# Designs tried in a protein design run: peptides against a protein of PDB entry 5LHZ. Part 94

Target 1, 78 residues: chain A of PDB entry 5LHZ
Amino acid sequence: QLLKSVFVKNVGWATQLTSGAVWVQFNDGSQLVVQAGVSSISYTSPNGQTTRYGENEKLPDYIKQKLQCLSSILLMFS

## One batch from the design tools (peptide; made by RFdiffusion4, then SolubleMPNN)

Design b2_p27_8_s3 (from b2_p27_8, 15 letters changed)
Fold by OpenDDE base, seed 1:
Structure b2_p27_8_s3 (fold): chain B 78 residues (1-78), chain A 27 residues (1-27)
Amino acid sequence: as target 1 above (78 residues)
Amino acid sequence: SLSEIDSKELIEEIRELLRQLQQQQAS
């Protein structure tokens, strides 16, 4: 269930879920889902393919970019 | 640069922010 959704200019939508997860829907059609207490992040590409990345994996640059963006968004939520 | 950003460090930062957000939600 959605708790709070915010529009982020030139990024997309960021939603805080009651589950504790944060869900970002990027303008390019990709999505990120991250959650406290979960050891992996979920990335969905524009074509709908979902990949989970563990904390010890080397991330592709495009994922790093989106996570950096997410970091900024999370700071805004605080 | 992105190549200099450690993935683990980045994820740890995200996790910490999420924990803080979760605590805020619980209170």
Scores: peptide ipSAE 0.556, ipTM 0.859, DockQ to the pose 0.822
Fold by OpenDDE base, seed 4:
Structure b2_p27_8_s3 (fold): chain B 78 residues (1-78), chain A 27 residues (1-27)
Amino acid sequence: as target 1 above (78 residues)
Amino acid sequence: SLSEIDSKELIEEIRELLRQLQQQQAS
C-alpha cells in the first residue's frame, strides 16, 4: 500500500510504501524502486522493461543520475 | 562527474537514507 506521495518539480512523483520501499515515477516515464535491506534496485524503462541491479554492479550513468536525484528526494522526506 | 562516482558508494548512501526514513516511520 501507499503511505505518502509527493510531487517533485521537474522530476515526477515519489511514493513511500508501507513495505518501506520508495517508488519514484519520473517524468520521462521511467521508474525506480529501492528498499533498505534489499540487495538490488529495480529500474523500469519508459518502454516498460524492468531491470534489477545488484549493489556490486556498475551502473549506467542515467541510472546514477536518477539515484542521485532519489538521494535528494529522500533527504526531502526526512 | 557521474562516471567517476562509484556505484556501490551511491547505493550505500541511498540505503542509509532509506534506513533513516524507515526508523522515522516506525516512530
Scores: peptide ipSAE 0.554, ipTM 0.860, DockQ to the pose 0.859
Fold by OpenDDE base, seed 2:
Structure b2_p27_8_s3 (fold): chain B 78 residues (1-78), chain A 27 residues (1-27)
Amino acid sequence: as target 1 above (78 residues)
Amino acid sequence: SLSEIDSKELIEEIRELLRQLQQQQAS
């Protein structure tokens, strides 16, 4: 269930879920879902392919870019 | 640069922010 959705200029839409997860829908068609207490992050590419990344594995640069953006978004929600 | 950013460190930062957000939501 959606709690709050915010439009982020030049990024896309960020949504806080009642579950505690944050869902970002980027302008390029990709998506990120992150949640406290969950050991992995979920990335969905524009073609709809989903990949989960654990905290101990190396991330692709394009994922790190989006996660940096996510950090800023989370600060906005606080 | 991005190559200088540790993946685990970045995720840990996000997790901490999420925990804070979760606490805010619970209050």
Scores: peptide ipSAE 0.554, ipTM 0.859, DockQ to the pose 0.806
Fold by OpenDDE base, seed 3:
Structure b2_p27_8_s3 (fold): chain B 78 residues (1-78), chain A 27 residues (1-27)
Amino acid sequence: as target 1 above (78 residues)
Amino acid sequence: SLSEIDSKELIEEIRELLRQLQQQQAS
């Protein structure tokens, strides 16, 4: 279930779930799902393809950029 | 630049923030 949803200007929507996950829907159609206690992050491209990345894996620059944005968003929820 | 950002460090930062949110929710 949804706990909180916030609009982020020029980024998209970020939603905190009761499960502890945070779901970001970017304006470009991509999505990120991250969760405490889970060792991987989930990225969905605009075409709907989903890839999971481990914490010891080298990330593409476009994903790092979105994660950097996510970091700023998470600070807004606290 | 993005190429200078370490992936592991970035993910660790995110995970720490998520843990804080989880603890806040549980209290």
Scores: peptide ipSAE 0.555, ipTM 0.859, DockQ to the pose 0.776

Design b2_p27_8_s4 (from b2_p27_8, 15 letters changed)
Fold by OpenDDE base, seed 2:
Structure b2_p27_8_s4 (fold): chain B 78 residues (1-78), chain A 27 residues (1-27)
Amino acid sequence: as target 1 above (78 residues)
Amino acid sequence: SLSEIDSKALIQEIRRLLEELNRQLAS
């Protein structure tokens, strides 16, 4: 269930879920989902392929960019 | 640069912020 959705200029939409997750839908068609209590993050590419990254994995630069953006979004929600 | 950013630290920062957000909601 959706708790709150906000439009983020030049980024896309960010949604806070009642599950404790945050879901970001980027303008490029990609998505990120992060969930409290889960050590991995979920990235969905524009073509719909989903990859989970653990905290000990090296992240691609484009994932790092989106996570940096997500950090700012989380501060925005708080 | 992005290459200088530690992946683990970045994910852990995300988790910390998310958990803090959820604690606020639960309070």
Scores: peptide ipSAE 0.535, ipTM 0.855, DockQ to the pose 0.774
Fold by OpenDDE base, seed 1:
Structure b2_p27_8_s4 (fold): chain B 78 residues (1-78), chain A 27 residues (1-27)
Amino acid sequence: as target 1 above (78 residues)
Amino acid sequence: SLSEIDSKALIQEIRRLLEELNRQLAS
């Protein structure tokens, strides 16, 4: 269930879920989900492929960039 | 490019921020 959705200029939409997750839908069609209590992140590419990355895993640069963006979004939510 | 350690730090930061956000909702 959606709790709050925020439009982020030049990024897309960021949604806070009642589950404790945050869901970002990027303008390029990709998606990022981070969930409270889960040590991995979920990334969905524009083609719909979903991959989970653990905290000890080296991330692709494009995902790192999106995560950095997510960090700034989370700060705005607070 | 960022190192593996950088990736971990980034995810940990996100988790911390998310937990803080959820704590604020619970209060």
Scores: peptide ipSAE 0.530, ipTM 0.850, DockQ to the pose 0.649
Fold by OpenDDE base, seed 5:
Structure b2_p27_8_s4 (fold): chain B 78 residues (1-78), chain A 27 residues (1-27)
Amino acid sequence: as target 1 above (78 residues)
Amino acid sequence: SLSEIDSKALIQEIRRLLEELNRQLAS
């Protein structure tokens, strides 16, 4: 269930879920989902392919950049 | 490119912020 959605200029939409997850829909068509209590992140590419990355796994630079953006978004929600 | 340590630190920061956000909701 959705708690609230926030439009982020030049980024996309960020949605806070009642489950404790945050879902970001980027303008490039990719998506990022982070969930409380889960040590992995979920990234969906514009072509619809979903990949889960663990915290000890080396991330692609483009995902790191999106996570840095997500960090700022999470601060916005607080 | 960022190191694996940087990747871990980044994910941990996200998790910390997310948990803090959820604590605020629960309080």
Scores: peptide ipSAE 0.532, ipTM 0.851, DockQ to the pose 0.614
Fold by OpenDDE base, seed 3:
Structure b2_p27_8_s4 (fold): chain B 78 residues (1-78), chain A 27 residues (1-27)
Amino acid sequence: as target 1 above (78 residues)
Amino acid sequence: SLSEIDSKALIQEIRRLLEELNRQLAS
């Protein structure tokens, strides 16, 4: 279930779920999902293709940028 | 670009923040 949705200026929307997940919908149409207790992250490109990345994988630069943004968002939820 | 170590550190930071957020929710 949805817990809280927050509009983030120049980024998009971030939603906290009761499942322990956070779902970010970026303005460029991409999405990130991170889940408590799971070591991988889920990225969905604007064309709808989803890729999961493990914590030991080298991430693409555009993913790193979005994760840095997500870090700031999580601090706002606190 | 960031190194592989930086990638792992970034994911770990996100996981830490997420876990803390969920602990607050459960309390």
Scores: peptide ipSAE 0.529, ipTM 0.849, DockQ to the pose 0.628

## One batch from the design tools (peptide; made by RFdiffusion4, then SolubleMPNN)

Design b2_p28_3_s1 (from b2_p28_3, 10 letters changed)
Fold by OpenDDE base, seed 3:
Structure b2_p28_3_s1 (fold): chain B 78 residues (1-78), chain A 28 residues (1-28)
Amino acid sequence: as target 1 above (78 residues)
Amino acid sequence: SVVLSEEEKEQLQKVLEKVQSFLENSAK
């Protein structure tokens, strides 16, 4: 299930799952899940509402910000 | 810091590529 989790300063927690997914728990209470073999990403707002976005969808700016943050995190470990 | 295996690094790279694809494909 969980492989390992890392604390990222000013961001939150990032966890790698055995499924190949990366799960980010942001300080604002939101969450983001991205998995290699899945064509969509999952965003959970602080109130617990989950939305999935496809590869060709227009993304809200706050989602883009989260993804850019995740990109920066991943580059640290690649 | 965290020590990653080659397999773990490969999985993270795949996720990175997906994230970057989403960012590039999203329209305003």
Scores: peptide ipSAE 0.636, ipTM 0.896, DockQ to the pose 0.846
Fold by OpenDDE base, seed 4:
Structure b2_p28_3_s1 (fold): chain B 78 residues (1-78), chain A 28 residues (1-28)
Amino acid sequence: as target 1 above (78 residues)
Amino acid sequence: SVVLSEEEKEQLQKVLEKVQSFLENSAK
């Protein structure tokens, strides 16, 4: 269930869910879902393939880049 | 919700902390 969605220029859409999760839909078609209290994050590639990553797991560079982007978004809206 | 409540802001802060943890803990 959606709480609020915001358009972020040159990034895409960021949505806060009633669960507290943040769902980002990037312009390249990929997606991230991050939620407090959940030990993993979810990345969906543009082709629809979903992968979950653990907190201490080695991340692909493109995932790190998107997480850094999300960090910047959260700093803007927190 | 147009304006975030304190609880909503707190949830965003928790997500931020998680994201930062993932970035810091990921192996280089």
Scores: peptide ipSAE 0.636, ipTM 0.897, DockQ to the pose 0.765
Fold by OpenDDE base, seed 1:
Structure b2_p28_3_s1 (fold): chain B 78 residues (1-78), chain A 28 residues (1-28)
Amino acid sequence: as target 1 above (78 residues)
Amino acid sequence: SVVLSEEEKEQLQKVLEKVQSFLENSAK
């Protein structure tokens, strides 16, 4: 279930779920899910392939960019 | 949209901290 969804210009939709997770649906069709208490993040490519990344892994630059974007979004709720 | 409880706001903060940790810990 959804707690709140916001549209972010030139990014997509960001939603907080009742689970505590934040779910971002990017304009390019990719998705990112981050949740407290879970040691990995989930990235889904536009073609539906999902990859989980651990907190100490080297991240592809495009993942870092999307995480930075998410960080900026979350700061708006602080 | 729902008004967030303090617990829900706390969860957002924890997510933010996690994201920041991922960014800081990922090697270039």
Scores: peptide ipSAE 0.635, ipTM 0.897, DockQ to the pose 0.737
Fold by OpenDDE base, seed 2:
Structure b2_p28_3_s1 (fold): chain B 78 residues (1-78), chain A 28 residues (1-28)
Amino acid sequence: as target 1 above (78 residues)
Amino acid sequence: SVVLSEEEKEQLQKVLEKVQSFLENSAK
């Protein structure tokens, strides 16, 4: 369930869910979901394939980039 | 712009901390 959705210029849409998760829909068609209390993050590629990454796991560079982007978004709204 | 409640802000802060943890813990 959605709380609020915000359009972020040059990024896409960022949505806060009632669960506390943040769901980002990037312009390239990929998606990222991060939630407090959950030990992994979820990335969905443009083709719909979903991968979960653990806290201590090595991340692909494109995931790091999207997480850094998310960090910036969160700082904007906090 | 969006107006957030204190609870909503706190949840975003928790997510931020998680994101930062993932970035810091990820090793090349």
Scores: peptide ipSAE 0.637, ipTM 0.896, DockQ to the pose 0.839

Design b2_p28_3_s2 (from b2_p28_3, 11 letters changed)
Fold by OpenDDE base, seed 2:
Structure b2_p28_3_s2 (fold): chain B 78 residues (1-78), chain A 28 residues (1-28)
Amino acid sequence: as target 1 above (78 residues)
Amino acid sequence: SVQLTPEQQQQLQQVLQKVQSFLENSSL
């Protein structure tokens, strides 16, 4: 279930779910899901392909950029 | 508009910590 959705200008939508996950829908059509208690993060490309990354994996730069963006968004939620 | 419970607020903080860990621990 959706708990709280926030529109972020020039980024997209960020939604906190009752599950403890944060789901970001970026303007480029990609998606990012990070959930408390889950050891991996989920990225879905615009074409619908989903990839999961672990904490110690080398991340593609575009993923790191989106995570940095998410970090900033999370600080806005409170 | 939606008020978070303490647990939901804590989970938000945990997500933040996780994201930061991923960024710091990613090689290169």
Scores: peptide ipSAE 0.643, ipTM 0.903, DockQ to the pose 0.772; fails the geometry check
Fold by OpenDDE base, seed 3:
Structure b2_p28_3_s2 (fold): chain B 78 residues (1-78), chain A 28 residues (1-28)
Amino acid sequence: as target 1 above (78 residues)
Amino acid sequence: SVQLTPEQQQQLQQVLQKVQSFLENSSL
């Protein structure tokens, strides 16, 4: 369930869940889910396909861009 | 509008650290 949601202009919605996970819904229809204590991150493409990436794994540029965006968003939660 | 518990605040920090680790360790 949702804990706190923040609208980010030109990005989308970022939500912290009660589970501790952070869920980002990008305007392009893609989604990211990152949770502490979980070794992988989850990316869902606009077509609904979900892929999990592990740490130290080479990431597609578009994933890195979204993670960089998420990093900036998380600083706003402070 | 909702205050985070200390645990939830800590989890947020851990997520940030994880994201940064993914970015730093992604080879290119």
Scores: peptide ipSAE 0.643, ipTM 0.903, DockQ to the pose 0.745
Fold by OpenDDE base, seed 4:
Structure b2_p28_3_s2 (fold): chain B 78 residues (1-78), chain A 28 residues (1-28)
Amino acid sequence: as target 1 above (78 residues)
Amino acid sequence: SVQLTPEQQQQLQQVLQKVQSFLENSSL
């Protein structure tokens, strides 16, 4: 269930779910899902491939960039 | 507009902390 959706210019849409997850749909077609209480994060590439990453795992730079973007977005939800 | 409950706000903070942790702890 959707709780709140925010449009972010030049980024895409970010949605907070009632489950405690935040779902970001980027303009490039990729997606991120980060959920409170879940130890991993989920990234879906534009081609539909989904990868889960752990907290101490080495992240690709493009994932780091999207996570940094997500950090700034989360402040907008406040 | 949707007003978040304290729990929902806390969940948002937890997500933020998680994201920051992922960024800080990503290593070889």
Scores: peptide ipSAE 0.643, ipTM 0.903, DockQ to the pose 0.734
Fold by OpenDDE base, seed 5:
Order: C-alpha cells, then structure tokens, then sequence
Structure b2_p28_3_s2 (fold): chain B 78 residues (1-78), chain A 28 residues (1-28)
C-alpha cells in the first residue's frame, strides 16, 4: 500500500510504501525499489526488464547515479 | 500531507542507510 508520494522535479515520483519500501519512478521510464530488511535492490529498465543487485556487487554507473539521486530524495524526506 | 509514525520514519532511515551502503560498497 502507498504511504506517501512525492513529485521530484526533473526526476520523477518517489513513493514510500507501508511495507518499508521506497519506489522511485524516473522520468526515463526506469524504476528503483529499495526495501528495509531486504538485502538487494531492484532496478527495472525502461523496457521492463528487472534486475536485482546485492550490496557488495559492482553496479553500473547509471544505477549508481540513480541511487545517488535517491539518497538525496531520502534526505529531503527527513 | 501524510504524517509518518516513528516506525515509518525509522524505515525511511533504514532505506537511506541501505542506499548509502550500496554506493560505498560497489566495486570500482
């Protein structure tokens, strides 16, 4: 279930879920899901392909950029 | 706007910490 949705200019939408997850829908059509208590993160590309990444594995630069963006969003939530 | 409970605020902090860990621990 949705808890709070925030529009972020030039980024997209960031939504906090009651599950403890944060769901970001980027303007390029990609998505990130990061959930408390889950050891991996989920990235969905614009074509709909989903990939899960672990905490210690190498991330593509575009994923890191989106995570950095998410970090900034979360700091604004606080 | 929606008000967060302390538990929900804590969950948000946990997500933040996770994101930061992913960024810091990703190999070059």
Amino acid sequence: as target 1 above (78 residues)
Amino acid sequence: SVQLTPEQQQQLQQVLQKVQSFLENSSL
Scores: peptide ipSAE 0.642, ipTM 0.903, DockQ to the pose 0.752

Design b2_p28_3_s3 (from b2_p28_3, 12 letters changed)
Fold by OpenDDE base, seed 5:
Structure b2_p28_3_s3 (fold): chain B 78 residues (1-78), chain A 28 residues (1-28)
Amino acid sequence: as target 1 above (78 residues)
Amino acid sequence: PVVLTPEQQAQLQAVLQKVQSFLESSAK
C-alpha cells in the first residue's frame, strides 16, 4: 500500500509504502526497493529482471548512482 | 499532504541509513 509519493524531476517517482519500504521508479524504467529490516536491496532493470544486493557486496556503478540518487530523495522526504 | 507518524518517519530514516551504508560498504 502506498503511503506517500513524490515526483522528482528528471528522476522519476519515489514512494514510501506502509510497510516502510521506499520504492523508486526511475525514468529509465528501472526500480529500486529498500526497506529497513531487510538485509538486501532490490533492483529491477528495465527489462524486468530483479536482482538483490547485500550489504558489503560490490555494486555496479549504475546501482551506486541510483542509490546516491535515492539518498538525495530521502533527504527531501524528511 | 500525507503526514507521517513518528514510526513511519523512523522507517524513512532507517532506509536512509541503509542506503548510506550500502554506498559506503560497497567494495571497489
Scores: peptide ipSAE 0.629, ipTM 0.898, DockQ to the pose 0.758
Fold by OpenDDE base, seed 4:
Structure b2_p28_3_s3 (fold): chain B 78 residues (1-78), chain A 28 residues (1-28)
Amino acid sequence: as target 1 above (78 residues)
Amino acid sequence: PVVLTPEQQAQLQAVLQKVQSFLESSAK
């Protein structure tokens, strides 16, 4: 299921899955899963609760921050 | 190290575009 995993200092691990999804495991224990073709993104808090956010949905600031971080990772990932 | 296929590379680009879209479209 894992295709490639990259350690990002001061962030965590970013993994591309064979499904095409990108899975980020942040150092704070939270996780983010994003896949094109799926209308939502998945965020898992450090306590293990998972929430899905749809396009155009108002995002909490901490989600925006993690997405911004992911954006930065992807710009260097590929 | 893993070498990505063109399709896998395109998937990364698609994910990037999705992330950027979410950031831009999120209501203030």
Scores: peptide ipSAE 0.630, ipTM 0.898, DockQ to the pose 0.687
Fold by OpenDDE base, seed 3:
Structure b2_p28_3_s3 (fold): chain B 78 residues (1-78), chain A 28 residues (1-28)
Amino acid sequence: as target 1 above (78 residues)
Amino acid sequence: PVVLTPEQQAQLQAVLQKVQSFLESSAK
């Protein structure tokens, strides 16, 4: 369930879930879910395809960009 | 406005650290 949601201009919505996960819904229709205690992150493309990435795995640049965006959001609201 | 508990705030910090770890450890 949703705990707190923040609208971010030119990005979309960032939500903290009661599970402790952070869920970002980007304006391009993609989604990112990151949760402490889970060894991977979840990315869902605009077409609905979900991929999980491990910590030491090579990431596509567009994933890195979205993670950097998320990092900036978290720094602002934590 | 939602007020986070200390645990919820800590979870947010843990997520931040995870994101930063992913960015730093991912190969170019």
Scores: peptide ipSAE 0.628, ipTM 0.897, DockQ to the pose 0.738
Fold by OpenDDE base, seed 2:
Structure b2_p28_3_s3 (fold): chain B 78 residues (1-78), chain A 28 residues (1-28)
Amino acid sequence: as target 1 above (78 residues)
Amino acid sequence: PVVLTPEQQAQLQAVLQKVQSFLESSAK
């Protein structure tokens, strides 16, 4: 369930879930889910395809960009 | 707005740390 949702200008919506996960819905239609205690992150492309990435895995540049964006967002939650 | 409990705040920080680890360990 949703705990807290915030609108982020020029990005989309970022939501903290009661599970502890953070879910970002980007304006381009993609989604990112990150949760502590889980060894991977989840990316969903605009077409609905979901891919899991591990911590030591080479990431596509667009994933890195979205993670960098998420890092910035997380600093605004509190 | 929602006020986070200490545990919920800690979970947020843990997610931040994970994101930072992914960015630092990913090969370019």
Scores: peptide ipSAE 0.628, ipTM 0.897, DockQ to the pose 0.759

Design b2_p28_3_s4 (from b2_p28_3, 13 letters changed)
Fold by OpenDDE base, seed 2:
Formats: structure tokens, C-alpha cells, sequence
Structure b2_p28_3_s4 (fold): chain B 78 residues (1-78), chain A 28 residues (1-28)
């Protein structure tokens, strides 16, 4: 279930779920899911391919950029 | 519009910490 959604201009939507996850839908068609209590993060590319990344794993730059964006978005929730 | 419970607010902080951890781990 959805709890709270925030629209970010020129970025997309960020939604907190009742599961404790944050789901980001970017304007480029990609998606990020980060969940409390889960050791990996989920990225879905615009073509629908999903990849999970673990801790201490080298991330592609475009993933890092979206995580940095998510970090700034999360500060807008509170 | 929904007002977050203390637990839900804490979960946001946990997600933020996780994101920051991933960024730092990948940058080391």
C-alpha cells in the first residue's frame, strides 16, 4: 500500500510504502526501490530490466546519480 | 495527505541511511 507521495519537478515521483520501502519513479522511465531491513536496492531501467545491487558493490555512475537524487528527495519528506 | 507515525518516520531515516551507505561504499 502507498502511504505518501511527493512530486519532484523534472525528476518524478517518490512514494513511501507501508512495507517501509521508498519507491521512486523517474521521468526517464526508470525506477528505484530501497527498503528498510533489506540488504539490497532494486533498480529498473526504462526498458523494464531489473537489477539488484548489494552493499559494498561498485555501482554504475547513473545509479549513483539517482541514489544521490533520492537522498536529496528524502530530505524533502520531513 | 497522510501523517506519518513515529515508526514510519523512522523507516524513512533508515532508508536515508541505507542510501548514504551505498553511496559511500561504492565510492571507497
Amino acid sequence: as target 1 above (78 residues)
Amino acid sequence: SVVLSPEQQQQLQQVLAKVQSFLESSSL
Scores: peptide ipSAE 0.637, ipTM 0.904, DockQ to the pose 0.710
Fold by OpenDDE base, seed 3:
Structure b2_p28_3_s4 (fold): chain B 78 residues (1-78), chain A 28 residues (1-28)
Amino acid sequence: as target 1 above (78 residues)
Amino acid sequence: SVVLSPEQQQQLQQVLAKVQSFLESSSL
């Protein structure tokens, strides 16, 4: 369930969930979920395909860009 | 506006640390 949602200009929506996860819904239709206590991150492409990445995996550049964006958002609200 | 508990604030910091760890690891 949703705890807090924030609209971010030129990005989309960032939501903290009661589970401890942060869920970002980007304007391009993609999504990221990063969960406290879970070793992987979840990316859902605009076409609905979901991929999980571990911390030692090589990430596609577009995923890294979205994670960098998320990092900036989290720093703003910390 | 929702007021976060200390635990919820800590979870936010844990997510931040994880994101930064992923970025650092993938840059190698």
Scores: peptide ipSAE 0.637, ipTM 0.904, DockQ to the pose 0.748
Fold by OpenDDE base, seed 4:
Structure b2_p28_3_s4 (fold): chain B 78 residues (1-78), chain A 28 residues (1-28)
Amino acid sequence: as target 1 above (78 residues)
Amino acid sequence: SVVLSPEQQQQLQQVLAKVQSFLESSSL
């Protein structure tokens, strides 16, 4: 369930869920889900393909860029 | 607007820490 949603100009929507997850819906159609207590993150590409990444896994640059964006959002969000 | 509980605020901090950890560990 949705807890709080924030519109971020030129990025998309960032939503905190009651589960403790943060769900980002980017304007390009991709999505990130990061949840406290879960050792992996979830990325969904614009075509709907979902991939999970572990904590020590080498990330594609486009994933890093979106995580960096999320980091910036969270620093303002909280 | 929704007011977050202390637990919900802490969860945001945990998510932030996780994101930062992923970014740093991926570069190693």
Scores: peptide ipSAE 0.638, ipTM 0.904, DockQ to the pose 0.794
Fold by OpenDDE base, seed 5:
Structure b2_p28_3_s4 (fold): chain B 78 residues (1-78), chain A 28 residues (1-28)
Amino acid sequence: as target 1 above (78 residues)
Amino acid sequence: SVVLSPEQQQQLQQVLAKVQSFLESSSL
């Protein structure tokens, strides 16, 4: 279930779930889900393909960019 | 707006820490 949603201009929507996860819906149609205590992150591309990335693996640049964006968003939540 | 409990606020901090960890460890 949804707990709190924030609209971020030029980015999209960021939502904190009751589970503790953060769900970002980017303007390009992609999605990112990050949850504490889980060793991977979930990325869904605009075409609907979902990929999970481990905490120590090399990430594609576009994933790193979205994670950096998420960091900035989380600072707005606080 | 929704008021977060201390527990929910801590969860956000944990997510932030995880994101930062992913960014740092991905550079290897």
Scores: peptide ipSAE 0.636, ipTM 0.904, DockQ to the pose 0.792

